Peptides against a protein of PDB entry 9GMZ. Designs and how they scored, part 29

Target 1, 343 residues: chain A of PDB entry 9GMZ
Amino acid sequence: TGFPLELLTRPATERLAYFENYTVAHPRLKEVYEILMRTIAEPAGASFIFVYGASGVGKTTLRLRVEQKLTELALPKLESDRARVPVVGIEAIAPESRYFNWKEYYTRALITLEEPLIDHKFDYGVRGISRDNFGKINVESKVVAPALRRALENALIHRHPDVFFVDEAQHFGKVASGYKLQDQLDCLKSLANMTGILHCLLGTYELLTFRNLSGQLSRRSVDIHFRRYCADSPEDVQAFKSVLLTFQQHLPLAETPNLVDHWEYFYERTLGCIGTLKDWLKRVLSDALDREATTITLKDLQKRALSVAQCQKMFKEIQEGERQLSETEADVQNLRSALGLGA

## One batch from the design tools (peptide; made by RFdiffusion4, then SolubleMPNN)

Design b1_p9_8_s1 (from b1_p9_8, 5 letters changed)
Fold by OpenDDE base, seed 2:
Structure b1_p9_8_s1 (fold): chain B 343 residues (1-343), chain A 9 residues (1-9)
Amino acid sequence: as target 1 above (343 residues)
Amino acid sequence: PVIEVEPAK
């Protein structure tokens, strides 16, 4: 089933919004979604979930869909527990300095926890944190990071989300030394332990450094690899073509573009990352709608494609991440073999 | 909305 044909008579903004707001439930997304949902429901003593994969694989889409689903599932319980927030999701910001800004992190987390729709007054126990007339949190500049941490701990305990999401979590690793990275991980671990709230860190393969540095986190973490589609797998190629077919049917244009026939070019410029593909098609669709075009052409695609140099850089980063995982898998196999556990 | 992937023939 394609897009609603009525969209062809609607404004360009509405047509674009349709394409932005729908999610193609591609096989890898579905797989990771099911694993993540199951792990959140039954963490089995885990304090952390690590979701790692290529940039543009669709991690943010995964997060948003899980947040939506957790919210939907919690609605009946929220009627009885007005203090509860089902899920909290933030994006980690890249530090401007070699130091992660914990004050900003805690402030953003607090603001996200206290959506205006929550009528329940909460005392954070910290001077300089207040609510405005609309229920929004205001944090005074004088409030120090340790006080904000205590406020966040209290808020997380009181609101008791099923999970706390941190997107772009590789930004925690952008510190000047491995020791500082360990301190940050210990800080996150302490926050999870003090609150009893499951943390899910989503990020690039740079998150593997967190896994490797903290043998203590590894014991209390679940790892989820969000894989791209690989051109050396016939099944992955077929899945990628099927995704292209689905996208071409859901582009709100008068004439259905033939994306599938250009699958190799799409693969070349997305590296099998569906988020990258969606963002590319969004840009191309926006251009087409601005021109009142009936379809999109290869020239339209080429105009908004990532450069070969960008793709080469991204591919090198992917290969390094996949290599590290393969080595880890080999190390696990070697460990199993050494333990007398079969392969 | 969520859209299921249609298999390419």
Scores: peptide ipSAE 0.205, ipTM 0.894, DockQ to the pose 0.465
Fold by OpenDDE base, seed 4:
Structure b1_p9_8_s1 (fold): chain B 343 residues (1-343), chain A 9 residues (1-9)
Amino acid sequence: as target 1 above (343 residues)
Amino acid sequence: PVIEVEPAK
């Protein structure tokens, strides 16, 4: 199976959009998708889901696919319940200042939750929050963070999404000197408890710090590890090669490039992260389309590859995260052994 | 669209 051949006669923008808009359903993505969908459907009293893994493993792709599926599944109910939003997803922004900007977070969450196309308009009960002539939320500069929080709590209760997604959630850990990471977790916990809405935090291995700091969150959270493909696993290497084969068949170029024969180079520069691979191929495809090239070469790949220094930094962060998880698993085994449950 | 992974030979 390959791309639609008619794309070869279409504009470069349409050819690039095809590659951007498709998702390769690689084994790890499918596994985590099924676990996440099941956990959202049956949270069993959980208030949080933590999805953690390497940068570029595909967490944003996972989120977007789950959001799409939850929206599709909710469509029959939305005809009768015009106030409901099935899912809401935001990306946490890295603070420009020394502390996380909660005012900006609440504002972005409100704007995302209250799309102009929602038929049933809601009153937030907060002065200085209005809708413009286009139905967009306008938040006056005078509105303070506690008022925005109350508005978001009321909106989440009224819209009742099945889940609230926060991508890049490790940015909640970026606290100023003198602020406790615990205070950020308590804010999130309070929001989930006050609204009754399940929160899913997606992020890097820095999210493991959140799990370790709050014994109360750990009791009400489900952890999902989105693993990269590892070169020391023959099964993972075969899966990675299969992903490369699928990508080479779906690059809208006149001549199919041989990506699979270069699998070691692709692995070296992606660390087994399929999101990093897709972003790399997207840049290379864009360059090829700009040149009206019939294919991509190793030189084209090298031009857009991450540097060795970038890969070394990313790999160090991955190794530290994988180490912390391995230690936690060992601690569980030690606890089970000490309890007489066996390994 | 979602594309299933084809097994590499």
Scores: peptide ipSAE 0.187, ipTM 0.889, DockQ to the pose 0.462
Fold by OpenDDE base, seed 1:
Structure b1_p9_8_s1 (fold): chain B 343 residues (1-343), chain A 9 residues (1-9)
Amino acid sequence: as target 1 above (343 residues)
Amino acid sequence: PVIEVEPAK
C-alpha cells in the first residue's frame, strides 16, 4: 500500500512532512534495532553500547525509533513514577578546540533530561541552575563543569533512564592525542559508573579508534555494527531495491516514479546508505512539490545527487572503517586459533 | 509511522 491518496490534495508542507515522518523498516535497520533493544533491556553488566557505521547509514533514525519505543514501553510506569525519564538522547558537538567541551555536554544533557513533560521539580543542589516558567532548565554561565557534572549525575540517578544516547560520539575522539584522550574515556566511564545508567554511543567508524583505546571500556561494552548494503551481495542488492520500491510507493506524487529501474544510480550516489537515500529523496521531493510536479525524473534526481567526488571521499572513509572491522574479526579468529579454540 | 519494506520483484 502506498501513501494516502488524500495527500495529493494537501499543501506541499503536509506532503513533505508525510515523507519526512515515516520510517522505512529496512532489514539492516530492523536487525540493529532488535539487537539494540535487547541490549538495552539486558545489558548483562555492560556500561556502554557502541553503535558504529557509515555516515548516512541511518543511526539517527535508529536512535529516534528506539527512543520512541522505550517511551511507549515506559508509559504505564511513568503514571506511577513521575520522576522517571525513559530515555535521554543528545548529540555530541565537534570540539572547537583540542579539548572536548564537557561544560556544553553536561548542559545539553541536563536540558534534555529536564524537558517539560516532567512535573516533578528536582533540586540539583547547584547554584546557577534554574527552571523557567515552562520548566525548561537554565544554566548560568558562571556554573563550572564539575558542578554541572554533579548536577547531571544527580539528575540521571533521579530520572533513571533506561539508556543515555550520545549521537555523533566520534567527536569525543577529536581531542588531542595521548593522555587527554584517556582522560575523556575515563570521564565517560566514571559518569556511567557513578549513575548506573547505560550509555549508548552512536557514531561513524571513527568511534572504533575511541573504543580501541580503552581496554577497560571494551570489557564493559557491547558493539553493534550498523552495516550499509553492499553491491557485491545479491541479498543486499535485493534489499536495497526493495527499499527503493518502498520509497517509490510512499512519495506523495500523482505519478509513481520508477526508482527501482535506477537502482545502480541510487547505489552509486548513496553507497548503500539508506539515510543518504532518504535525504536525497527529500530534497528531490521538495523541489517537485515547489514546482507542483506530478512526478520526479532522472534529471530531478541528478540535480540533488551527491557529486562523484563526494561519493568517492565517503566511500574511502567507509572502506577504511570496514577494513578495520575486518582486521579486528581476523584478529579475534587468530586469537581463538592461538588459544586452541576452534575458528 | 513505520513502513515495512515490500520485496522488489
Scores: peptide ipSAE 0.203, ipTM 0.895, DockQ to the pose 0.465
Fold by OpenDDE base, seed 3:
Order: sequence, then C-alpha cells, then structure tokens
Structure b1_p9_8_s1 (fold): chain B 343 residues (1-343), chain A 9 residues (1-9)
Amino acid sequence: as target 1 above (343 residues)
Amino acid sequence: PVIEVEPAK
C-alpha cells in the first residue's frame, strides 16, 4: 500500500512530515528490535546492552520504536503508578572539550526523566534543582556534578524505567586517552549498579573500543550488532531492493519514482544503511516539494547524494568495525574447537 | 506509523 493520495493536495510541510514520521520495518530493524525487546524484558543480570552498527544503519529509529513500545506496554501500570517512567532515552553530545561533560549529561538525563507531564513530583534532596510553574526542571549553575549524579540516581530509582537509553554513546569515548575512557565506563557502570537500571548504549563501531577496554563490563553486558545490508549477500540485496520499493511507494509525489531500478546507485551511496537512505530521500523529497515537482529523477538523487569521498570514508569505518567483530567471532570458534565443543 | 517492507519482485 502506498501513501494516502490525499497528501497530494496537502501542503509540502504535511507531505514531508508524512515521509519523516513513518518507519520502514526492514528485516534487520525487526531482528534487532526483537532481540532488544527480549533482552530488556529478560536482562538475566546484565547491567548493559550495547547496540552497535554503522552510522546511519537506523539505531535511533530502533531506539524510538522500542521507547514507544515500552511506553505502550507500561500504560496500564502507569495509571496506578504515577511515579513510574517506563523508559528514558537521551542522546550523548560530542564534547567540545577533550573531557566529557558529566554535569551536562546528568542535567539532560534528569530533565528528560522528569518530564513536565509526570504527575508525581518529588524532592531530589539537592538545592538548586527546582520546577517552574509549568513543571519544567531548572538546574542552577551552582549545582555540582556529584550532586546532579545523586539527584539522577534518586530519580532513576524512584521512576524505575525498564531501560535507560543513551544514543550516540560513542561520544563517551571521545576523550584524550584510553584511560579516561575506562573512567567514563566505570562511571556509567556505577550509575547502573547504584540504580539497578538497565542501560542501553547505542552507537557506532567505536563502541567496540568500550567493550574491549572493560573485561568487567563484558560479563554484565549483552551485545547486539545492528548490521547493514551487504551486497555480497543475495538475501541482503533482495531486502535492500524491497526497502527501495517500499520507499518509492511512500514518497508523496504524483508520479511514483522508480528507485528499485537504481538499487546499485542507492547501495553505492548508502553502503546498505537504511537510515542514510531515508535521510537522502528526505532531502530529495524536500527539494522536489519546494519546486512542486511531480516526481524525482536520477539527477535529483545525484544532487543530494553523499560524495564518493564521504562514502569511502564511511566504508573504511564500517570495514574496520566488521573486521573487529569477525576476529572476535573467529576467536570464539577457535576457543570452542579447543574445548572440544562444536564450532 | 510502521510500514512493512513489500517484497521486490
């Protein structure tokens, strides 16, 4: 089924919003979604979930869909437990400095967790944290990071989310030394341990560096690889073509563009990453709507494509991540074989 | 909304 045809008579803003707001449930997204939902329901003593994959593979989309589902599942309980928040999700910001800003992180986490619409308000036990008349949290500049941490710990314990999401979590690793990265992980580990709240870190393959640095985290973590589609897999190629077909049917244009016939070009410029594909098509759709075009052409696609140089850079980063995982898998197989276990 | 992927022929 395509887009609602009535959109063709609607403003460009509504047509673009339609395309922005829908999610294509592609096979890899479904697979990772199911694994993640199951892991959240049954963490088996895990304190962390790591979701890693290429930039633009769709990790943020995954997070948002899981957040939506967890909220939906919690609704019946939230009617009686007005203190509970079912899920909290934040995006880690790349630090401008060589040091991660924990004060900002705790503040943003607290603001996100303590949304204005939550009925039950409590005292954080920290001076300089208040709510305005609209229920918005205000944190005074004088409040120090350790106090904000305690406030967040108390809030997490009291609200008891099923999971705490941190998107773009590779930004925790953007520190001047590997030792400081360990300190950041230990800080996160302590927060998870003190609150009893499961943490899910979503990010690029740079998260593998986090996994490798903390042998102690590995025992209490679940790893989820969000793979891209690979051109060397006939199944993956077919899935990618099917995604293109779905996108072309859901572009709110008078004439349906033939995206599938250009699948190789789409693959070349997305590396099999559906988020990258969606963002590209969004840009092209926006341009088409601005000029009141009836369709999009290959020239329109080319105008908004990532450059070959950008794709080459992204591909190198992907290959390095995939290599590290492949080596780990080989090591596991070697260990199993050495133990007399089947590979 | 979530849209199911239609199989390409």
Scores: peptide ipSAE 0.207, ipTM 0.895, DockQ to the pose 0.452

Design b1_p9_8_s3 (from b1_p9_8, 6 letters changed)
Fold by OpenDDE base, seed 3:
Structure b1_p9_8_s3 (fold): chain B 343 residues (1-343), chain A 9 residues (1-9)
Amino acid sequence: as target 1 above (343 residues)
Amino acid sequence: MVIEVDPAK
C-alpha cells in the first residue's frame, strides 16, 4: 500500500512530515525490536542493554518504536498510577569539552522524565529544582551535579520506567583517556544499581570500547548488534531492494519514482544502512516538494547523496566494528571448542 | 507508522 493520495493536494510541509514519520519495518529492525522488547520484559538481572551498529543503521528509529510500544502497553496502568512513566529516552550530546557534562546530562534526563503532562508533582528533595505553572522543570544554575544525580535517582525510583534509553551513547566515550571512560561507565552502573532501572545504551560501534573496558558490566549486560544489510548476502540484498520498493511507494509524489532499479547506487551511498537511506530520501523529497516536482530523478538523488569520501570513511568505521565483533565471535567459538562444547 | 516491507519482485 502506498501513501494516502490525498497528500498530493496537501501542503509540502504535510507531505514531508508524512515521509518523516513513516517507518519501514525492515527485517533487521524487526529482529532487533523483538530482541529488545523481550529483553526489557525479562532482563534476567541485567542492568544494561547495549544496542550497537553503524551510524545511520536505524537505532533512533528502533528506540522511538520501542518507546511508543512500551507507552502503549503501560496506558491501562497509567490511568491508576499517575506517578509512573513507562519509558524515558534521551540523546547523549557530544561534549564540547574533553569531559562529559554530567550536570547537563542529569538536567536533561530529569526534564525528560518529568514531562509537563504528569499531574503528579514530585518533590526532588533538592533546592533549586522547581516546576513552573506550565509543568516545566527549572533547574537553577547553583544546583551541583551530585544534587542533580540524587534528584534523578529519586525521580527514576518514583516514576519507575521499564527502561531508560540513552541514544548516541558513544558520546560518553569521547573523553581524553580510557580511564575516564571507565569512570563514566562506573557512574552509569551506579545509577542503574541505585535506581534498579534497566538502562539501554544505543550507539555506534564505539560502544564496543565500553563493553571491552568493563568486564564487570559484561555480566550484567545484554548485547544487541543492529547489523546493516550486506551486499554479499543475497537475502540482505533482497531485503534492501524491498525497502527501496516500500520507500518509493511512500514518497508523496504524483509519479512513483523507480528506486529499485538504482539499488546498487543506493547501496553504494548508504552502505546498507536504512536510516542513511531514509535521510537521503527525505532531503531529496524536500527538494522535490520545494520545486513542486512530480517525481524524483537520478540527478535529484545524486545532488543529495553522500560523497564517495564520506562513504569510504563510514565504511572504514563499519569494517572496524564488524571486525571486532567477528574476532569476539571467533574467540567464543574457540572457547566452546576447547571446553568440548559444540561450536 | 510502521509497515511491513513489500517484497521486491
Scores: peptide ipSAE 0.009, ipTM 0.585, DockQ to the pose 0.448
Fold by OpenDDE base, seed 5:
Structure b1_p9_8_s3 (fold): chain B 343 residues (1-343), chain A 9 residues (1-9)
Amino acid sequence: as target 1 above (343 residues)
Amino acid sequence: MVIEVDPAK
C-alpha cells in the first residue's frame, strides 16, 4: 500500500512529516527489534545491552520503536503506578573538551526522566534541583556532578524504567587515556548496579573499544550487532531493493519515482545503511516539495547525495568494525572447536 | 508508522 493519496492536496509540511514519521520494517530492523524487546523483557541478570552498527544503520529508529512499544505495554500498569516511567532515552553528546561532561549527562537524564506529565512529585534530596511552574526540572549551576548522580540514582529507582537508553554511546569512549576510559565504564556499571535498571548503549563500532575494556561486563551484557545490508549477499541486495520499492511507494508525490532501477547508486551512497537512505530521501523530498515538483529525478538525488569522499571514509570505519567482529567470531569458533564443541 | 517491506521485483 502506498501513501494516502489525500496527502497530495495537503501542505508540503504535512507531506514531509508523513515521510519523516514513516518507518520501513526491514529484516535487520525486525530482527534486532525482536532480540532487544526479548532481552528487555527477560534480562536474565544482564545489566547492559550493547547495540552497535554503522552510522546511519537505523539505531535511533530502533530505539524510538522500542520506546513506543514499551510505553504501550506499560499503559495498564501506569494507571496503578503513577510514579513509574516505562522507558527513558537520552543521546550522549560529544564533549567539546577531551573529557566527557558527566554533569551535563546527569542533567539531561534527569530532565528526560521527569517529563512534565508525571504527576507524582519526587524529592531528589538534592538542593538546587527543583520543578518549575510547568513541572520541568530545573538544575541550578551550583549542583555538582556527584549530587546529580545521586539524584539520578534515586530517580531511576523511584521511576523504575524497564530500560535506560543511551544513544551515541561511543562518546563515553572519547577520553585521553585508557585509565579514564575504564573509570567511565566503572561509573556506568556502578549506576546500573546501584539502580537495578537495565542500560542499553547504542553506538557505532567505536563502542566495541569501550565494551572490550571490561571482561566483567561481558558476563552481564548482551551484544546486538545491527548489521548493514551487504552487496555480496543476494538476500541483502533483495532486502535493500525491497526497501527502495517501499520508499518509492511512500514518497507523497504525484508521480511515483523509480528508485529501484537506481539501486546500485543508492547502495554506493548509503553503504547499505537504511537510516542514511531515509535521510537522503528526506532531503530530496524536501527540495521537491519546495519546487512543487511532481516527482524526483536522478539529478535531484545527485544534488543531495553524500560525496564519494564521505562514503569512502564511512566505509573504512565500517570495514574496521566488521573486521573486529569477524575476528572475535572466529576466535569463538576456534575456542569451541578446541573444546570439542560443535560450531 | 511501521510498514512492512514490499518484495522488490
Scores: peptide ipSAE 0.009, ipTM 0.568, DockQ to the pose 0.461
Fold by OpenDDE base, seed 2:
Structure b1_p9_8_s3 (fold): chain B 343 residues (1-343), chain A 9 residues (1-9)
Amino acid sequence: as target 1 above (343 residues)
Amino acid sequence: MVIEVDPAK
């Protein structure tokens, strides 16, 4: 089934919003979604979930779909427990300095926990945190990071989300020293332990460096690798072509563009990353709608494609991440062999 | 625990 044909008579903004909100349930996304949902439901003593993969593989899409589903599943319980928030999701900001801004992190987390629709007054136990007349949190500039942490701990305990999502979590690793990185891990670990809230960190392969530094987190973490589609796998190529076919059917244009015939070009400029593909098609669709075009052409695609240099850089980062994982797999196999467990 | 999405690759 393609897009609703009625969209062709709707404003460009609505047509674009349809495509933006549309998610292809491609095999890798579905698999990671099912694993993540199961792990959130049954963490089995895990305090952390790490979801790592290439930039643009679709981690943010995964997060948003899980957040939506957890919210839907929680609705019947929220009627009885008005204090509960089913899920919290934030994006970690890249530090402007060699230091992670914990004050900003805690402030953003608190603001996200306190959606205006939550009528339940909560005392954070911290002076300088207030609610406005609309129920929004106001944090005074004088409030220090340790006080914000206590406020967040109390808020997480009171709201009791099933999971706390941190997107772009590789930004925790962007610190000047390995010691500071360990301190950040210990800080997150302490927050998870003090609140009893499961944390899910989503990030690029740079998150592996963060993950590998804490042997203590390894015992209480679940790792989920969100793989890209690989051109050397016939099954992956077929899945990628199927995604292109689905996207071409869901572009709200009068004439269905032929994306599948250009699959190699799409692969070249996305590296098998469906998020990168969707973002590219969104830009091209926006341009087409602005021109009131009936379809999109190869020239339209070329205008909004990532440059070859960008793709080469991204591919090098992917190869390094995949190499690190392959080495880890080999290390696991070597460990198993050394333990007498077989391959 | 490491959960690979496609352990066959």
Scores: peptide ipSAE 0.005, ipTM 0.423, DockQ to the pose 0.041; fails the geometry check
Fold by OpenDDE base, seed 1:
Structure b1_p9_8_s3 (fold): chain B 343 residues (1-343), chain A 9 residues (1-9)
Amino acid sequence: as target 1 above (343 residues)
Amino acid sequence: MVIEVDPAK
């Protein structure tokens, strides 16, 4: 079934919003979703989940779907426990300096935890944290990072989310090398331990460097690799074509574009990353709606495609990440062999 | 938000 045909008579903004809010439940997304949901439900003593994969693979979509599902599952309990928040999700900011801005991190986390749907007022025990008339948290500039951390710890304990999501978590690793990076890892570990809240860090393959630096985090972490579709796999190619077929049916245009016939071009310019594909199609759809076009052409696609140079750069970053993971898998096999465990 | 199943499955 395609898009609701009534959308063809609706404003361009509503037609675009439909496509923006549409998600293809493609095989890799389903797989990672199921693993992530299971791990959140049964963390088995894990304090961290690492979700890593290519930029544009769909990590943000995964997060939003899990957040939605956790919220739906929590609704019956939220009626009795008005203090509870089912899930918290923030995006880590790239540091402007050699140091991660913990003050900003704690502030954003507090603001997100205390978004206005919660009738239960919590006293953070910290001067300079207040609520406006709409229940939104305001943090005064004078509040120092250690005080914000205590406020966040107390808020996380009180609100007891099933998971704390940090998107773009590779930014924790973009700090000065050596001792300072270990301090950042210890800070995150301490926050998870003090609150008892499971942390899920989503990021690019740069997150692997961060994960590998702490043997202690590795003992209390679950890894989830969100893979792209690979053109050398017939199954992955078929899945990618099926995603294109689904998207072409859900573009709210009078004439269904044939995206599947151009699958190689879509693959070339997305590297098998469905998020990159969706963002490309959103740009093209927006242009088509602005022109009141009945369909999308190859020329429309070409106008909004990533350049070959951008794709080459992205592909090199992907290959390096996939190589590091393949080496890690080989190292595990070598370790097992060296331990006398069968391969 | 609409979630559609992969038509290949």
Scores: peptide ipSAE 0.008, ipTM 0.526, DockQ to the pose 0.558; fails the geometry check

